# Peptides against a protein of PDB entry 6FRK, part 219

Target 1, 411 residues: chain A of PDB entry 6FRK
Amino acid sequence: NEEVLNAMLKEVCTALLEADVNIKLVKQLRENVKSAIDLEEMASGLNKRKMIQHAVFKELVKLVDPGVKAWTPTKGKQNVIMFVGLQGSGKTTTCSKLAYYYQRKGWKTCLICADTFRAGAFDQLKQNATKARIPFYGSYTEMDPVIIASEGVEKFKNENFEIIIVDTSGRHKQEDSLFEEMLQVANAIQPDNIVYVMDASIGQACEAQAKAFKDKVDVASVIVTKLDGHAKGGGALSAVAATKSPIIFIGTGEHIDDFEPFKTQPFISKLLGMGDIEGLIDKVNELKLDDNEALIEKLKHGQFTLRDMYEQFQNIMKMGPFSQILGMIPGFGTDFMSKGNEQESMARLKKLMTIMDSMNDQELDSTDGAKVFSKQPGRIQRVARGSGVSTRDVQELLTQYTKFAQMVKKM

## One batch from the design tools (peptide; made by RFdiffusion4, then SolubleMPNN)

Design b2_p23_3_s4 (from b2_p23_3, 13 letters changed)
Fold by OpenDDE base, seed 5:
Structure b2_p23_3_s4 (fold): chain B 411 residues (1-411), chain A 23 residues (1-23)
Amino acid sequence: as target 1 above (411 residues)
Amino acid sequence: SKIDELVKQFEEILKALELLKKL
């Protein structure tokens, strides 16, 4: 019995190390699991595998809980949120994702670019903010991040903004000058929350990096980025252990909507390869797929219009990358969408929707939309001109629609 | 083709949505 337990724990430890969980945490977990398993209960015919899995799951849940309540913004107050992290961690993109998240929740949000070190940092933030319709501040001429941060925070406080996000310089190396600059900015703006942004793909280096930031600045929250497939996210456990700060959000891709509140149970289930059934159910419920009763009824009758396809593309765009949804279902392999195809697929869906925005209700609501266009070729030219695309792009959309409509008729 | 991949993705979405409505 003890030999079987030790063999199973060795397999779990190997899988956790392959998931980028820190070797010290894996050793501690092995000891905690071995101490938590009653060997007498294992003799009573309970499924030894399920018992070990449950004990491992329970100990991993404790590793992501720092025992500290996450900071939350106060409604009707000015909440200053400072972002810190290495260059390439996704910090600037994550500032925009967080601002967009709060804006969608009805908060008055803004962004400040206090990154004076990286050429084009302000242009990148401005581009992201403009796309999301988020107010922003920064300078092309001011080189002191303290001045930019102070002026931007004062401006947005005076304009009664509720969420004021400050992006700081990220450097490629842990340099003392970076930490001094972060402290000077923090002292000038007096942030209500300091968010450390960590890249999950750095694997075993997560602990040392997270510790170096916590030892220099008062990190109160963690955001983990690049959880979109190859990184199993084991480095997130190292960040929580090193910072003693909760993970508040995760970045699951490159889109502005590839950002969600951190949930402990789903994350651990995914880390163990159990899937995220609860997060899938929640994400499906957030989509109000109950409003798709009419669609499911149409599909059952073999009816599928261009409007029905448009609504499904809107749902896909709201759900985020399809790989994330499939990667939440147990037994759907992570390899179903290669990483490089998601942005191209989303850009393609958005292009298809833009073509459909130039169609009329008669074209959209026809049960034989392709035949409407085939009977009157002038419609293809009108739609192509209205959407700024080629007639070939419209014909490709109609060919795609025809394939979908034929599949729905066979369902 | 990239179209046949999108078709396959859409089929799998529809199946996943139908499965989720039965849960």
Scores: peptide ipSAE 0.023, ipTM 0.458, DockQ to the pose 0.232
Fold by OpenDDE base, seed 1:
Structure b2_p23_3_s4 (fold): chain B 411 residues (1-411), chain A 23 residues (1-23)
Amino acid sequence: as target 1 above (411 residues)
Amino acid sequence: SKIDELVKQFEEILKALELLKKL
């Protein structure tokens, strides 16, 4: 039994290391899991795999919980939120995402660009803020970030803004001058919250970077970015451990809406490849797919048309990255989270939709669309010519549709 | 719930899309 436990723990530890979980945390987790598993209870014929998985899940949940309540803004007050992080962490983009999140929640939100080091920092912030209709402050001429931050905070306090987000300079290296500048800005504006923005794609470097920031500035919150890429998010555990600060949000893509409140259970479930059922439910609710009673009723009756398939492809494209949606479903592997597989999947869906755009209403609305095409092969040639594809591509689509329609009929 | 049924239907659509990816 102990050999089997050790073998299974070795596989789990390997998978966690491949998920960018820090080696020290993996070792600690391994010992905690061993201590939490009663070997005598494992002898009773309980599914050993499920017990180990549950023990691992429980210990990972503890690793993302710093035991500190996350800071939350107070309604009707002025809340100053200072952002800190390395250049390329996604800090500036994340400032805009957080501002947009609070604006959509009915907060009077603004952005301040106190990044004087990076050429075009203010133009980038201005572009993002203008696109989202968020008020912004910055300077093209002032080079002191303390002056810009102080003036911007004062201006927006006087205008009764509730959420005042300050973006600071990022550096490529841990430079003492950067930390001194951050401290000067923090001392001048007296932020209610300091947010460290971390790139999840830096893997094993997450701990050392997060620690370097926490040792210099009073980081109270963490935001993890680039969880849409190859980064499985294990670096987030390292950031929490190093900063002793909660993860408050995650960045899940490049769009301003690719930003969500951090949820421990869904995140750990996704990290383990168990899927995110809650995130899938939230995405389904955001799309108001529940308002599509007509589709649900058709599916309940085993009816599925090419139009119904087209509408589902449109819905999938509206949900955002197809790979992220698939990664929310239990049993869809983390390989679907790769940007390459997403673009390819979206291009394939768009190709299928372009073929269907060349179909007529009789073809689209038939409950047996494949039979409509089989009875009149000239339809395949028309659709192929109209969409600029081969007759084979149209036949492949119809073969695919037939598999779906047969699946729906068996439901 | 209607949501659980939708999620399940969406899962089946997505499984079918995965089958499409393997084709």
Scores: peptide ipSAE 0.014, ipTM 0.336, DockQ to the pose 0.041
Fold by OpenDDE base, seed 4:
Structure b2_p23_3_s4 (fold): chain B 411 residues (1-411), chain A 23 residues (1-23)
Amino acid sequence: as target 1 above (411 residues)
Amino acid sequence: SKIDELVKQFEEILKALELLKKL
């Protein structure tokens, strides 16, 4: 048992390292998972793989929680938000995304470009701000970021802006001169929140980068960018650990609306390639699947009936578009359900339910429904006639039910 | 078969739901 656990933990640790999770965090997670797994419960025949996956998921959730409440802007006040981060982190784009997010929520938002180091920084910010209809401030002539930031903040405070976002200079490397400049800007404008913007694609460098920023400026929030690329987002865990600051938003693409509030469970699920577990929870909760407690109790006991399968098909049909469920399941990308495949999948579920509507309670409630039909083949013919389908369609349903029931018995 | 796909999808839903209840 311990050898199997150690082998599976090694695979998980390898996958986490390949997801850019810091080696120290992976080691700590391995130890915590090993300590959280009751080896005696694993001996009782529970699916060891699922227990390990669950323990890994719980420990990753803890790694994303810094134990600090995220800063939130106050309505009717001037909230100054300073952005810090390396050049190429998506900082400037993220400033515009955040401003647009608050603007869409009815906040009076503005942008300040205090990046004097990068040629065309102000033009880029101006272009993004103009497209989004966000007021902006910056200079083509002032070279001191402290002056620009101070003047811009004062201007927008006087104009009663509620959200004042200050974009700062990025550098390609961690340089003391950059950190001194950031500290001078922070001291001048006295921001209510300092947001560290991190590129998820920098991999194992995330810890050292995030720490270098936190050691110089009071980073209170993290935004992770480029989670639409090859980056699995494991570096986000390193940023949270190093900054002790919550992830508040994520960037999920190039568009100004490719920006969402950070959710812990969906993020960890995506990191593990497990789909959107939280969106699945939210949808499962919206379905008032209180009746699923009884189902999951049955599933825990290896019991699965044709009625249990029917109720789950009803639940899937109530959830609406099958694409919305599949997009939440690991390995089912949004591309797998073209609009045509969804209607066809729903029509198939409805056909299966129509077959089951022709079954009796003895057939539906049997813990071995397939054996009930195999012992009395006349039942298959009755159900086929009652539902207007072939005996083959009923046999296919029973074959699938049998595969499920066998899987549930192995769970 | 497309039934095998629905079954595989449902297996994954059940796996997800089982993961969800342990959370």
Scores: peptide ipSAE 0.022, ipTM 0.438, DockQ to the pose 0.131
Fold by OpenDDE base, seed 2:
Structure b2_p23_3_s4 (fold): chain B 411 residues (1-411), chain A 23 residues (1-23)
Amino acid sequence: as target 1 above (411 residues)
Amino acid sequence: SKIDELVKQFEEILKALELLKKL
């Protein structure tokens, strides 16, 4: 029994090391899991694999919880959020994502570029802010980040902004001059929250980097970036352990919408390859798919129209990248769609929707849409001409619809 | 075909969404 337990723990430890979890944390987790497993209860014929998985899950949840409550902005107050992190961590992009997140939630949000080191930092921030319609501040002539940060914070405080995000200079290496500059900025603006931005793809270097920032500045929050399907989120555990600060958000891609509040349970579930069932439920609920009681009722009655298919394609497009949706389903590997296949898949969905935009209400609302087109082939030619596609593309859509409608009839 | 893969993926999403609504 102990040999079997040790073999299974070795497999889990190997998988966690392959997921960029720090070797010290994996050793500690192995000891904690061994101490949490009652070997006497395992003798009773209980599913040893499920017990070990549950114990591992519980210990990973503890490792990502620093025991410190995350800072949250106060509505109707001026909240200054300072961003810190290495160059290439995704810090500047994450400032824009966070600003956009709060703006969409109805917060009066602004951005300050206090990066004087990188040529074009202000132009990049200005471009991102303008695209998202977020107010911004920065200088082309001022070289002191303390002056820019102080003037920008004062300006936006006087204009009654609720969320004031300050992007600072990143460096490629840990330099004492960078940390002194960060301290001078922090002392001048007195931020309510200091956010360390970490790239998940740096793996085993996460602990040393996160510790170096925490030892110099009062990091209170962590944001982990590049948690797209290739980044094994194990570095996030190292950042929490080193900073003793909670992860507040994660960046899940390159788009401004590829940003979500951090949830412990979904993250650990995804890290273990169990899928993100909770995050999928939350995305489904955010889509107000429950307002589609009418669709659920139709599906229960085996009814499915071309309009119902169109609405489902709209919902899929609102859920974000199709790879992210699949990567939330247990047993679908993140590698199932390469980035190239995802853009191609979204372009195909848009093409199918454009074909359906050329259909009339009689065609869209028919419970047997394929039969409407089969009885009057001139409809296929009309839709093909209206959408700028071939008659074959319309026939392929109708074939897909028929497959879905047959599946719904079997549900 | 690449279309049959999209159909299969969408079928699996619909099944997953239906499973989630039954939970």
Scores: peptide ipSAE 0.023, ipTM 0.458, DockQ to the pose 0.132

Design b2_p23_4_s1 (from b2_p23_4, 15 letters changed)
Fold by OpenDDE base, seed 5:
Structure b2_p23_4_s1 (fold): chain B 411 residues (1-411), chain A 23 residues (1-23)
Amino acid sequence: as target 1 above (411 residues)
Amino acid sequence: SDSVKTLEELLKKIKELKKYLEE
């Protein structure tokens, strides 16, 4: 019995190391699991594999819980949130995602670019903010991040903004000058929360990086980025252990909506390859896919329009990375989460939606949209010109629509 | 290979998923 336990624990430890969980945490987990497994309960005929999995799951949940309550913004107050992290962590993109998240929740949100080190940092933030209709501040001429941050925070406080997000310089290396600049900015703006942004794909380096930031600045929250289908996410455990700060959000892709509140149970379930049925159910419920009673009713009646297809694409895009949703379901193969297919799929959906944005209501609401275009070929040329695509791209969309409409009629 | 290569396969899987969540 002990030999079987040790063999199974070795397999679990190997899988966790392959998932980029820090070797020290894996060793500690092994000892904790070994101590938590009652060998007498194992004798009672319980599935030894399930017991070990449950013990491992419980210990991983404890590793993700820092025992500290996550900071939350106060409604009707000016909440200053400072972002810190290395270059390439996804920090600037994550600032925009968090701002968009709070804006969608009805918070008066703004963005400040205090990154003076990276050429084009302000242009990138401005582009992201403008697309999301988020107010922003920054400078093309001011080189002192303290001045930019202070002026921006003062401006947005005076304008009664509730969420004021400050993006700082992310350098490529842990340099003392970076930490000094972060401290100067923090001292000037007096943030209510400091968010460390970490890339999950850096693997075993997560602990050392997270610790270096926590030792220099008062990190109170962690956001883990690049938790796409290829990121095993074990580095997130290392970030919590090193910072003693809760993970508040995860970035799950490149889209502004590829951002969700961190949930411990689903994350650990996914890390263990158990799937995240609960997180999927919650995400589906949050999407109010039930408001598609009208669509379900239309589908039951064999009716499907180009508008109905457009609305479904909007719903898919709102659901975020569909590959991640499917990867959360047990038995949907890992091959569905290939990085290249998701961005390509989202780009394809966006292209199809852009084509449909150039269609008129008569074309969109027709029960036989393909026949409307086939009867008047000039419509294809109009739509192609309006959307900046080839006539072939419009024909391919209509071919896809026709196949869907035929499937719906057979249902 | 269960890879969604087509929009048809995607919507079929979404419909199957909705059914699974309603059951």
Scores: peptide ipSAE 0.000, ipTM 0.235, DockQ to the pose 0.085
Fold by OpenDDE base, seed 1:
Structure b2_p23_4_s1 (fold): chain B 411 residues (1-411), chain A 23 residues (1-23)
Amino acid sequence: as target 1 above (411 residues)
Amino acid sequence: SDSVKTLEELLKKIKELKKYLEE
């Protein structure tokens, strides 16, 4: 039993290291999981794998909880949010995403560009802000970020803005001069929140980077960027551990809408390749797919038709980059998030939909579509001919549908 | 990596996860 536990824990530790979880955190997690697992309870015939997975999940949830309540803006007040982070972390893009997020929620939001170091920083911010219809401030002539930040904050305070986001200079390396500038800006504007923006793709460097920022600036919140299908979220755990600050948002792509509030459970689930059901549900709800309520009610009643499956495929195709949606679906691992796999997956869905386009209403609307086809094999041949596929392809679709319909009936 | 090869495995994982999130 101990050998089996050690083997399974080794696999989990390998997967976490592959997910860019810091080696120290993985070691600590391994010890905590070993201590939480009663070997005697494992002897009682409980699914050892499920128990270990559950223990790992619980320990990962604890690792992303810094024990500190996340800062939230106060409605009807002026809230100054200062952004800090390295160049290439996605800081400037994240400022625009956060501004847009609050604007969509009915907050009077603005952006300040206090990045005087990077050529074209203000043009980039202006371009993003203008596209999102977000008020902005910056200078083409002022080189002191403290002056720009102070003037911008004062202006927007006088105009009764509720959310005032200040983007600061990012540099390629940790330089003392960058931290001094950040401190001068922070002292001048007195931010209500300092947000550290971290790139998830830097992997094992996340801890050292996050610590360097926390040691110099009073980081109170973390935003993790580039959590697209290629980024392993394990660096987020390192950032929380190093900063002792909560993750408040994640960036999931390049679009201004590829930004969501951080949820611990969905994030850990995704990290473990269990998918993000809540994020999928939220994204599905944001799409105002009016048909979702009808589908949810059908699913609650254990009803699932080929038409319901078709509509779900249409919805998946409408929800944006298919890779991102699939990556939110439990067990569509990171491999499905590759651009190649996205096109293949979309082609596969389109093929399935094309097969279903050759079905009639009786076949599509049957609560047991597979039984309709099994009773009359000529239907399979008709659908195969109509869609230009083999009878085997139709049978494979029906087999997949049957498995779904059986699962829905057991729900 | 137990890549969800089937939509069944996916919904099973969804259901297992939902149960896990409700606990």
Scores: peptide ipSAE 0.000, ipTM 0.242, DockQ to the pose 0.059; fails the geometry check
Fold by OpenDDE base, seed 4:
Structure b2_p23_4_s1 (fold): chain B 411 residues (1-411), chain A 23 residues (1-23)
Amino acid sequence: as target 1 above (411 residues)
Amino acid sequence: SDSVKTLEELLKKIKELKKYLEE
């Protein structure tokens, strides 16, 4: 039993290292998992693999919990949020994503570009802000980030902005000069929150980089970017451990909407390749699918109509990039996350919805939609003509529905 | 990685994963 446990733990440790989890954290996790597993309980015929996976999951959940409550902005106050992080971490893009997130939540939000080191930093921020209709401040002529940050913060405070986001320089090679600049900016604007932006793709370097920032500035929050790429996000654990600060948001793509509040369980599930059902459920719930309870109740009773399928397709379409939904589901390969496959998948869903738009209420609301069409083949021809598709396309949809409805009836 | 090609396979995986999270 101990040899089997050690072999399985070795495989898990290898997988975690391949997921960019820091070697020290992997070692600690191994010891914690080994101590948490009662070998006597494993002898009783319990699925040893599931028990180890559950123990690993619990220990990873602890690693992403710094034991510190995340900072939250206060309504009716001016909240200054300073961003720090390396060049190429997605910091500037993340500032815009966070600003857009708060704006969509009804906060009066603005952006300040205090990156004077990178040529075109202000243009990039301005482009992103303009596309999102977010007010912005910056300079093409002022070279002191302290002046820009101070003037911008003062301007937006006077204009009664509630969320004031300050993007700073991300210098890669001059850590000491970056540190001094960050401290000067922080002292001048006195931010309510300092957000460290980390690229998940830097792998094992995440700990050292996160520590280098925390040792210099009072990082209170972490945002992890590029979780849509090849990075499994194991570096996020290293960032939390090094900064002792909670992950507040994650960036999941290039679009301004590819940004979500951090959730521990979904993130760990994704890291382990277990999928993010909770995040899927929460995204589904956030879509205010008013009928989700009614749908869940229908599904529990083995009822599934073509309308229920249509509503599910609408929901999937509203959830945004199909890649995010698919990336939350185990065994949707990275290839399904490709922009090409996403567009094709969305086009396929739209085609299916267009077919269903040509169905009548009797067809859509039937508890046996396939039987309605099988009894009256003329319905297939009507729907095909109405939607501009072949009778074969309608039959394929009905076949897919039938398989699905049979699965629901077996649930 | 077995790409889920069908809605059926997707829901099967969702169901399997729900059971896994409820256990």
Scores: peptide ipSAE 0.000, ipTM 0.271, DockQ to the pose 0.062
Fold by OpenDDE base, seed 2:
Structure b2_p23_4_s1 (fold): chain B 411 residues (1-411), chain A 23 residues (1-23)
Amino acid sequence: as target 1 above (411 residues)
Amino acid sequence: SDSVKTLEELLKKIKELKKYLEE
């Protein structure tokens, strides 16, 4: 029994190391899991694999909990949020994502560019802010980040902004001059929260980097970026362990909407390949896909129209990148995306929707759409001409619809 | 009749639909 346990723990430890979890944390987790497993319960014929998985899950949840409550902004107050992090961490992009998140929630939000080191920093921030309609401040001539940050914070405080985000200079390496600059900015503006931005893709370097920032500035929150479908989330554990600060948000792609509040349970479930069912439920609920009840009722009655399929494609498009949706479903390994570029899958969906945009209400609302087209083949030619596609493309759509409608009828 | 009772079942069917769209 102990040999079997040790073999299974070795497999789990290997998987965690492959997920860029720090070797010290994996060793500690192994010891904690081994101590938490009741060997007497394992003797009773319980599913040893499930027990080990549950113990691992529980210990990973503890590793991402620093035991410190996350800072939250206060409504109707001025909240100054200072961003710190290395160059290339996604810090500037994350400032824009956070500003956009709060703006969409009805907060009076603004951005300050206090990065004087990078010549294009203010232009990049201005471009992102303008696209999102977020007020911004910066200078093309002032070289002191303390002056820019102080003037910008004062300006937006006087204008009664609720969320004031300050982007600071990054460097390629940990330099004492960078930390002195960050400390001078922090002392001048007295931020309510200091956010450390970390790139998840740096793997084993996460701990040392996060520790270096925490040792020099009062980091209170962490944002982890580049948690795309291929990013191994193990660096997030290292950041929490080093900073003793909670992860507050994660960046999950390049789009301004590829940004979400951090949730421990969904994150650990995703890291273990168990799927993010809870995050998917939350994302579906946030999209106000209340129309899903009507769809579920239609599906229960074995009714599925081309319009219902169109609405489902719209819902899939609203849910964001298809890679993220698939990565939330248990048993969709990363391998399923390897055969088709996400852009190709979205282009295919958009093509199918364009074909359906050329259909009439009788065709869209028929419970037997394929039969409507089979009885009057001239409809296929009309739809093909209207959508600028071949008659074959329309027939392929109808074939796919028919397969799905047959599956719905067999429910 | 595997009635779509849960979001999980709906997602499983969307998965199956996608597979048919990629074939």
Scores: peptide ipSAE 0.000, ipTM 0.241, DockQ to the pose 0.025; fails the geometry check

